# Ledger of designs, part 221: peptides against a protein of PDB entry 8OXM

Target 1, 371 residues: chain A of PDB entry 8OXM
Amino acid sequence: FKAEFRLAGGVNLPKIIDCVGSDGKERRQLVKGRDDLRQDAVMQQVFQMCNTLLQRNTETRKRKLTICTYKVVPLSQRSGVLEWCTGTVPIGEFLVNNEDGAHKRYRPNDFSAFQCQKKMMEVQKKSFEEKYEVFMDVCQNFQPVFRYFCMEKFLDPAIWFEKRLAYTRSVATSSIVGYILGLGDRHVQNILINEQSAELVHIDLGVAFEQGKILPTPETVPFRLTRDIVDGMGITGVEGVFRRCCEKTMEVMRNSQETLLTIVEVLLYDPLFDWTMNPLKALYLQQRPEDETELHPTLNADDQECKRNLSDIDQSFNKVAERVLMRLQEKLKGVEEGTVLSVGGQVNLLIQQAIDPKNLSRLFPGWKAWV

## One batch from the design tools (peptide; made by RFdiffusion4, then SolubleMPNN)

Design b2_p22_1_s2 (from b2_p22_1, 11 letters changed)
Fold by OpenDDE base, seed 2:
Structure b2_p22_1_s2 (fold): chain B 371 residues (1-371), chain A 22 residues (1-22)
Amino acid sequence: as target 1 above (371 residues)
Amino acid sequence: MLSPVLLENGKLLDEQLLEARA
């Protein structure tokens, strides 16, 4: 390690350290303090498993369907080392940066990101009808621009086309794998894009197994398929390549049911793997950006020494784990809303749920469903 | 070969899967 470190921005002030490998190559690493990286590490291993399943299937291998992974080395419950995703940018940084975001550059007369957020925060406690109307007004005055990412980064038309396809495949694979695993909290800062590959890197995997549905503002979409995400696919949108890649990914997941159930069962009953949602975590995830300064909840795992009889905690945990496994089995059978669907029918339902402005308008404003 | 998944308990997932089936 070099003796010098840099601070990355953000409340937790993660340290960027340079490490010289045994190969003499310098590698940047992010040292996070106060974050439980164990959940990220476990989910990265599950993603590697999913990638192995996708590589074994001829149709998914031909399409190069993969979920991007990064190395996580948890050092403790409150510290770890991440491989710094060099050459990645948060999609939110590209789209809605305060100084030079793509929305401001390409749509200077649209609402600002701040105006959109303010309008949605004003209706946060209102009816679903009022949220929908304001969301539609925001969407009308905040038009998608993510198509310009590939246009700015890839000037050669053949490379541009290849990278747009790589992006579309990455969105499809991560959306279906994320849905199967019940991955939540897919806000625009938790999704990075690789500036060289145009593939997505999903970070902060702390909301899994549909635990986003038990948040104070429940998640109403199976994955992020917002207007900018779709705009990055180009003129075909969700049709053609995206839909076919979702179907082929879902086929592999459904055909791997026994393997996926067995893996998830072992993870759910791992006493070290805290996948459960707690009230403090729920508050942290749905805080206002203005409130980020005060609540460092030291998630002292220690303060849950409330003497609930060990038996009642274990029974409640087991019932939640059983419900997660049951729901995973339903997804892998194509059971949606009590009906057995084909792969095409299931993927179609998930796409429709993800793009429905009624579902999007109900999300927590911090999720930025208009982006 | 699946890359060995190391669980937080220091066991490989394959080892823990074998123990859970036994």
Scores: peptide ipSAE 0.000, ipTM 0.321, DockQ to the pose 0.020
Fold by OpenDDE base, seed 3:
Structure b2_p22_1_s2 (fold): chain B 371 residues (1-371), chain A 22 residues (1-22)
Amino acid sequence: as target 1 above (371 residues)
Amino acid sequence: MLSPVLLENGKLLDEQLLEARA
């Protein structure tokens, strides 16, 4: 290890360290000191298995369908080492940075990111109808700009076209794999884009198996397919390449049902893999920026009273695990809302759910559904 | 063969899947 470290931005002040491998190569690593990286490590292994399935199929291999993975080494329940995603930027940083964000640069007369956030926070406790109206006003005055990412990074037209295809394929693969695994918390800081490949890297995998649906503000979309995500695909949007790549990914997942169920079953019953949503985690994920000041974790809440019978906890856990497996089996059979769908029908339903402004308007304001 | 997956319990996924089938 080098003696010097850098601070990455953010609340947890992660440390960027440079290490020299036994191969003499320098590698950047991110040391997180407050996050449980075990869930990220397990989900990366599941993504690697999904990638193996996608590489075995001729149609998905020809399309280079893959979910980007990174190395995770958990050190403890609250610390670990991540491979630093060098040459990636959060999509939120590119789009809605306060000084030089793409929305401000290309749409200077639109609402600011702050104005959009404020408007949606003001209606957070209001009716679904009021949320929808304000969301539509925000969307009208905050137009998508993510098409400019590839245009800024790739000046050669042939390279630009290839990178836009790589982006679209990455969105499709990660959306379908993420849906099958029930991956939540897909806010604009949890999705990185590689500045060289135009592929997405999904980080912070702590909301899985549809546990985002039991948050205080439930998640209402199967994956992030917001207006900027779609704008990055170019003029055809979700039609053509994206839809076909989703269908081909879903075909491979459905044809691999037994393998995926067996893998997820082993993980759900692993006593070291805490995938369940707890109230403290739920509060942390949907905390308002204004409330950051006072939660000194007085970790001194006596562990004494929640001796609810170990038997009742275990029975409740097993019933949740069984429901997760049942829902995963339904997805892999194409069962949506009690109806068996074809691959094309299922993918179409998921796309419609993900782009529906009624679903998007109901999300937690911190998810930034207008971006 | 799938690349050996090391689970959080320190077992390989293939070993644990064999134990669960036995």
Scores: peptide ipSAE 0.000, ipTM 0.304, DockQ to the pose 0.019
Fold by OpenDDE base, seed 5:
Structure b2_p22_1_s2 (fold): chain B 371 residues (1-371), chain A 22 residues (1-22)
Amino acid sequence: as target 1 above (371 residues)
Amino acid sequence: MLSPVLLENGKLLDEQLLEARA
C-alpha cells in the first residue's frame, strides 16, 4: 500500500488508497468505513448470475446487455475494501457539482442545484399536490444536460454514437434487473458512469427487495429514469433502443424464474445477509443535510426493551421473507397490480411509473428526482 | 462473424435486414 490516501466525496468520506499488487501493477482501492459491505458483495454475486443468464440468451448477448460489477472484499461488519472503479465518476458529480457541474456550465440561467434542493426541501412535509406543483416549477427552470457527457468525452462522431448506445443499453439492463431485485436508493451519487465505456456502475446496494417502499418517505419509482438519465439516451429517449433492451432483459429474467427464485430464497434466509430495513438505517438514508452535525443519536439501546420474544422476531422475519419471495414471483410472472402483463406491457408500465412527475415529486428530496 | 449492430430504433441490423426481405 502507498502511505498516501485521498478522500472520495460523500457523507462517509471513503478513503481511496493505491496498492501495488504482487504482479507489480498499481491498483486503486476504496476503503469504506462504517458501511456493511456484505450487502454489496451479495448483490454483486446476484448481478454476476444475471450477466450469466443474459450471455446465454442469443438476443441479449447480441445486444451486449450486461450489468457492470466490481470486486467487494468485506473485512468486518463496518469495513471493507472495494475495487475502486477507476475511470468512473458519480452522475451527481458530473451534473450538479457546485463549482463546475454540467447544469451550471450549459444552463447558467437555470436554477442552481442548491435552489432546486431548497425548494423541494421546503415542501417535503406538504401535500402531494404542493410537492407536484413545486417539482414542475423546478423542472421547468432546471433543464436536462446529460447529453453533454458523451459529447465531452467522445469527440469522434462514430465513437460518440457507439458510446451513447452503450449507455442506453446499460441503463436498460440495470433498470430491469434492479426492478426485479427491488433495488432502491438510486440517488445520483450511487450511480457511477464509466468515462471510457459510458456504462453505469451501481454502488451502495444496501436497499434491496423493495425495502425502499418502507422508508419514512417511501420510494415511488421502480428505477431511476429521470430527465437527465433520459437526455443521455439522445433524441429517441425511452423509445427504440432503451425500450427494446428493457423488453429483452425482462424476457430473460421471466424465463429464468426458477433460477432467480432459488438464489433469492437462499439469500433471504442467509443469517449473514442483513437485507431487512431497520429504523436506524431508515433514518440514516433519509437524514437531512442540516442534521449531519447533531444526530449522532446515541439512541441509548437501553430504554426500548422491545422484549419482542425471539419467537415473535423470527416469525416476523419469516413473514417478511415470504412476502418478498411472493412479490419476486409475481414480477417474474408479469403480475402487476393483480393483472398478468406481457413483457411489452410490463416494461411499458414500469417506464410510465418511472417517468411520471407525480411519482417523482413524492420522492425524498435527497434522491434529487429533478436531475 | 460480424459484431451485431444495434440501430437507434432498437433493432439489430440483422433483424431489420430480415424484416426487409420478408
Scores: peptide ipSAE 0.014, ipTM 0.405, DockQ to the pose 0.012
Fold by OpenDDE base, seed 4:
Structure b2_p22_1_s2 (fold): chain B 371 residues (1-371), chain A 22 residues (1-22)
Amino acid sequence: as target 1 above (371 residues)
Amino acid sequence: MLSPVLLENGKLLDEQLLEARA
């Protein structure tokens, strides 16, 4: 390890350390304190398994469909070492940084990110109709700019085209895998983009197995497919490469049903893997100031010694785990809204749900569904 | 072996060439 460290910023002040491996390679590491990295570590292992399934299938292998993973080494319940995703930036930082964000640079006459937030926060407790109207006003005055990421980073037209395709494939794979695992919508700071590969890296996997649906403001989308996410795909948007890569990913997931169910069952009943949403975690996830760039700790609610009878807790946990497994089985069968869909039908429904302004307008404003 | 080219329509070039020959 080098003697010097950098701070990554924010409340927990994670330490960026450089280490030289026994192979002579320098590796940057993020040391997190006061955070349980076990959930992230487990989800990275699930992503690696999904990648193994995708590499075994000829169609997904040929398309190079992978979900990006990072190394997580939990050291304790409150400490771990992350592989620092060097050469990545949060999409939120690129898009809506207060000083030099792409929206401000390319759309200086649009609403500021703060104006958009304020407008959506003002209607947070209003009707769905009022939320939709204000969301449409925000969207009209906050036009997508994420197409400029690849244009800024890749000046050669052939490289630019290749990287735009890599981005689109990464969004497709992560969206479908994320849907199967119930990751739901993803905060713009919890999606990193690699500045060299244009691939997405999903971090802070503290919401899984559709636990986002039991938040104070429930999730209404299967994955994040907001206007900027779509704009990064270029002129074809969700059609062509994205749709086809979603279909091929979903086909592999559905054909791997037994394997995925077995893996998720083991994880749901692992006493070391706290995937359940508690009220404090739920409040914390939806009270975040929008300007907090941070991987906030999963608030392990360990400090509530609520001596509820062990028997009632176990029965409630088992019922939630069974419901999660049942819903996972439905997804892997293509059961949506009580109907069995083809892969193409299921993917189409998920895309339509994810891009629907009515669904997006109902999301928690702090997750910036207009970005 | 040329790496399979992914087209804007989400098909592989080889798939599209096979469909055009059928």
Scores: peptide ipSAE 0.030, ipTM 0.494, DockQ to the pose 0.012

Design b2_p22_1_s3 (from b2_p22_1, 9 letters changed)
Fold by OpenDDE base, seed 4:
Structure b2_p22_1_s3 (fold): chain B 371 residues (1-371), chain A 22 residues (1-22)
Amino acid sequence: as target 1 above (371 residues)
Amino acid sequence: SLSEVLKESGKMIEEELLKAKE
């Protein structure tokens, strides 16, 4: 280990440590100090399985549809080493984190990221109508700029076009796989973009199986498809390549129903895989910047000694697991809102839900749905 | 363990992918 570390962007300020392997290769490692890296490790294995299903199908293989994976080595319940994807940046860091963020550089007269967050926080407890109006005002004064990522990184027009297609395919694959696994909306710090491939890497997979719907502010979108995410696709937006890649990914997922159900069933009943939402995790995920009072929840493992009557917990857990499996089966059958949809119909519904300003305006302001 | 089930499922999937390449 080198003595120097860098802070990566993100809520947990993970430490990037350079490690020399036994093979003499330097590897950047991300040391997360607060996240359950076991959940990330498990979800990476599920993504590898989804990738294998996508590689079996000729249509998805030809399109190189994959969800990017990274190696996770859990060291403890609260610490682990991620093989940091060298040459990745959080999309939030590129867009909004620094004074030199793309929004500030390309849209200097727009609202600051802080002004947008403040406006949306002020209406967080207000009606959906008030949230929508303020969200529309924020969106009008905070215009998308993520198209400039590929333009800055890829100066050759042919390479630029190819990388924009790689980005669009990566968003499509991760969106559909993420929907099937119930990853929901993803914080802009938990989506990395590879500066060489333009592919997305999803990190911090602590919300899965639609557990984002039971947060104090429930998620209202099937995946993150915000204005900047769409802007990165270029002039076609969600149409053409993105839609078609979503449809082809969904076809493979639906045709792999038994395999996916079996995998997820094993995951849900693994006693080492804590996928359930707990109140402390919910508070942590939706903590307000102003609520950074001294209650660092030391997730003292010791307060789990609440004598939960084992029998009632097991029954409640089993009912939640069964409901997750039933909902997964519905998704894989194309059952949305009690109606069986075609792959094209289901993908269309999901895209419309994900881009709807009414749904986006209802998200937790900390997730920055205007970005 | 889940990792073993996932490894076995991964192996079965790799073996089927190898058989589909023949």
Scores: peptide ipSAE 0.009, ipTM 0.357, DockQ to the pose 0.015
Fold by OpenDDE base, seed 3:
Structure b2_p22_1_s3 (fold): chain B 371 residues (1-371), chain A 22 residues (1-22)
Amino acid sequence: as target 1 above (371 residues)
Amino acid sequence: SLSEVLKESGKMIEEELLKAKE
């Protein structure tokens, strides 16, 4: 280990440590000190399996449809070493980091990221109608700029075009795989972009199996397909390459139903894989910056009193696990809102849900749905 | 150890993936 560490950006201030391997190679490692890295480790295995399914299919293989994975070495229930994705940046850091963010550089007369956040926080407890109106005002005065990522990084036009296609394919694959697995908490700091490949790396996989829907502010979108995410695809937006890659990914997932169900079933009943949402985790994910000061977790709350009948906890857990499996089976059959959809119909519904300003305006302000 | 359980879960997944190929 080098004595020097760097702080990665983001709320959790993960420590980047340079480790010298037994092979004499330096490897950057991300040390998370508060997150349950077991969830990340398990979800990386599921992503590797999804990648195997995608590589077996000729149409998805030809399109190079993959979800980016990273190595997780859990050290404890609350600590571990992530393989640091060298040459990645959080999309939020590129877009909205201080005065150097792409929004400030390319749209200097738009609202600041702070002004947008403030406006949405002011209406957080208001009606859906008031949230929608303020969200539309924010969106009008905060125009997308993520197209400039590929333009800044890839000066050769042919390389630029190929990288924009790689980005679009990565968004499509991760969106559909993420939807099938019910991944939540897809805020702009939990999505990294590789500066060399233009592929996305999804981190912090602690909200899975649609547990984002039971947050105090429920998640209302199947995946992140915000205006900047779409702007990175170029002039065609969600049409053409993105839609076709979503359809081909969904086709492979639906055709792999038995394999996906079996694997998720094993994971749901793994006593070491705590995927369930708890009140403390929900509070942590949706804490206001103002609330950070007082909650020193006096972790001295005796584990004693939550001897609620183990039998009632187990029965409640089993019923939640069964509901998750049933919902996964429905998704893999194309059942949406009680209707069986074709692959194209299902993908279209998911895209419409993800881009709907009414759904986006209802999200927790920390998710930054205007970015 | 947690690493052994993750290796066992990984092996079970590999074995189930092998059985699903037969």
Scores: peptide ipSAE 0.000, ipTM 0.319, DockQ to the pose 0.018
Fold by OpenDDE base, seed 5:
Structure b2_p22_1_s3 (fold): chain B 371 residues (1-371), chain A 22 residues (1-22)
Amino acid sequence: as target 1 above (371 residues)
Amino acid sequence: SLSEVLKESGKMIEEELLKAKE
């Protein structure tokens, strides 16, 4: 490690450190001092296993279907080293940066990202009908621009086409794998794009096994397939390459049912893997931007000894773990809403759920469903 | 969140990588 470190901005003041590997290569690393990186580390292992399954299948291997992974080294319950995803940018930084975001550059007459967020925050406690109407107004005045990412980064037309295809495949693979694992909190800052490969890197993997559905504002979509995500695919949108890559990924997941169930069962009962949603985590994930400044909950999780009898905690935990395993088994059988679907039928339902403006309008405003 | 921290860290790293290319 170099003796110099830089403080990254933000609430947890992470340290950016440069390290020289045993191979003599310099690598940037992010040192986190307050976040439990164990959840991310566990989910990276699950993604590596999913990649192994995808590489064994001829159809997914030919399509180069992979979920991007990064190295996580947890040091303690509250600290760890994250291998920095060098050459990646958050999709939210490219799209909705206040200074030079792509929406401001390409659509200067549209609503600002701030105006969109304000309008959706004003209706946060309103009816689903009022949320839908305001969401449609926001969407009409905030048109997609993510097609310009590949156009800015890849000037050669043949390279541009190949990178747009790599992006579409990455969205498809991560969407289906993320759905099977019940990955939530897929806001525009939790998804990075690689500036060289055009592949997505999913970060902050702490909302898994559909625990996003038990948030105060429940998640209503299986994965992020918003208008900008679709715009990055080009003229075909969700049809053709994206749909076929989703179907082939889902086919591999369904055919790997026993392996996936066995691994998730081991993880659910691992005492070191805290996958359960707690009230403090729920409040933290759905904090208002106005509350981001003051409510650092110095709520040491230590002091709320909720004296739930140890027996009632264990029984409640086991019942939640069993329900997670049952729901995973249903997904892997193609059981949706009590009906057994084909791979094509299941993928079609998930796409329709993810693009439905009624579902998108119900999400927490911080998720930015209009982006 | 881990995300906001990675965002701000990422932005700072990008700004530094941009400054290091200049």
Scores: peptide ipSAE 0.000, ipTM 0.260, DockQ to the pose 0.051; fails the geometry check
Fold by OpenDDE base, seed 1:
Parts: sequence; C-alpha cells; structure tokens
Structure b2_p22_1_s3 (fold): chain B 371 residues (1-371), chain A 22 residues (1-22)
Amino acid sequence: as target 1 above (371 residues)
Amino acid sequence: SLSEVLKESGKMIEEELLKAKE
C-alpha cells in the first residue's frame, strides 16, 4: 500500500488507496468504512440478475441495455475494498469541482456551486413555494454544462455521437432499475462516469427499497434526472432514445415480476442484509454543516429502554418488509397512485416526476438537485 | 491471493479507523 491516500468525493468520504498487487500491478482501491459495503455487494448481485434478464430479451440486448457493476469485496462487517472503476470520474467532480469544474470553466458568470448551495440551505426550513422560487432563481443562474463531457473526451463527431448514445442508454437503464429497486435520488458524487465508454457506474447503494422516502427530508423523485444529467443526453433530452430505452427496460422488469419478487423477498429477510433506515444513517445522509458541532457523544441513551421485546421488533420489521414487497409488486404491475398504467404511461409518469422543478426544489439541498 | 491482500487491507483500515476514534 502507498502511504498516500486521496479522498474521493462523496458523502462517506471514501479513501482511495493505491495498492500494489502480488502481480506488481498498481490497483486503485476505494476503501469505505462501515456496513455500507455489504449493501453495495448485495445490490451489485441484484444488478447482475437484472442484466441477465436484459440480455435474455432480444430488444434490450440489441440496444446493449446494461447497468454497470463493480466488484465489491467485503473484508469485514465494517470494512471492505471496492475495486476502483479505473478510468471513471464522479459526475460531481467533473461538474462542480471548486478549482476546475465544468460549470466554472464554461459558465464563469453563473453562480458558483457554493452560492447555489448557500441559497438553497437558507430556504431549507421554509415553505415549498419559497423553495421553488429560490430553486428557479438558482437554475436560471446555474445553467447545465454536462454536454461538454462528451465534447471534451470524444473529438471525432461519429465517436462523440455514439458515446452520447451510450450515456443516454446507461442513464435510462440505471433509472428504471433504480426505480424498481427503490434507490431514489443519487448524490452526484455517487454517480461515476466512465471516460472511455460514457456509461454510468452507481456506487454507495446504502439507500434502497424507497428508504429515502422516510428520511427527515423525504425524496420526491423516483431517480436522479437533474438538468445536467439531461444535458449530457444532448439536444433530444429525455425524448427519443432515453424514453424508448426506459420503456424497453420497464417492459423486461414487468415481464420478470415473479423472478424479481422472489429475489427481493430473499434479500429482505436475509439477516445479514441490513437495508432498513436507522436514525444514525439518516442523520449522516442529511447532516447539516451546523449540526456537526452539536453531536455531543451523549447518544449514550441507555441501552435499557431499547429492550423493546424482541417480538415487537420482529413484528415491526416483518410489516416493513411486507410493505416493501407490496410496493415492488405494484411497480411491476404498473400500479401508480392506485391506477394500472401501460409501460409507456408508467415511464412517462416517472420521467415527469423526476424532471419536475417542484419535486427537485423539495429535495435535501446537500444532494444538489440543481446540478 | 487477491483475497489475502484484501484481508490485510481491511485489517489496516480497521486499525486506522480505531486509531482515528481514539
């Protein structure tokens, strides 16, 4: 191991360590602390199963619809090594790096990423109307630039077009699979882009099965489809290729209902897979910079009162698991808001929900819904 | 093996995380 570590951007501040393998090759490894690596490992297995379903269907196979996976090796209950996706960069690092981010380079007269965050933090406890107005002001003064990723990396026009198409397909597949699994909104530091393939890699899969809806600031979008994510698709935006790839992915998921339900049922009842949202994890995911000072270690709340009878904990867990399975079954039947939708109707509803500025303005400001 | 390098890496990280809590 080299003594130098780099902090990867992200909520969990994962350490990038360079290790020399027994083969003499340097490999970058992402080191995360805590149980999150088991969740990542399990979710990678689910993604591999979804990829198998997508490869069996002729239409999704012809479109090369896949969710990118990475190797997770859990080392202990509390530690593990992610094989770093060599040749990837966090979307957040490319877009909003303080020194040389694409927003600063291409839009030097726009608000800084810090100014945008400050404005949205100031309205965090205010009305939905005030949040929406400030979000629209931020959006007007912080214009999308993610189109420039493919333009910088792919100078040949034919290659550029093909890579932009690969990006659009990757966003579509990950959005629909992510919706089915209830991954919700994804922080921009937890979405990597491959600099050669233009495909996305989702990391830090600690929020699943719609557990983002029970956060102190609940999620209001089915997946991340922010303005920069859309700008990377180019002139067509969410129309044409993206919509068609979402529909074909959703069709395969709905036609695989029994398989997906069986897999998720086994995972929800696996005692080694802690998918439930705990208060400490919720605080960590939505921690305010001001709240860092008041976390006195006085969460020595006596272990005595949490002797809720083992029976009541087990009954509460089972009820949450049953509710997750019921909601998954509804999604796979196309039941949205009590109505059965066609694949096209369901995909349209999800896209509209994901791009609605009213929904985006209500997200936790730390997740940067304006990026 | 890759698994042994990973196990040693995991132990070093647990030890560093423990030392950073002290």
Scores: peptide ipSAE 0.000, ipTM 0.310, DockQ to the pose 0.035

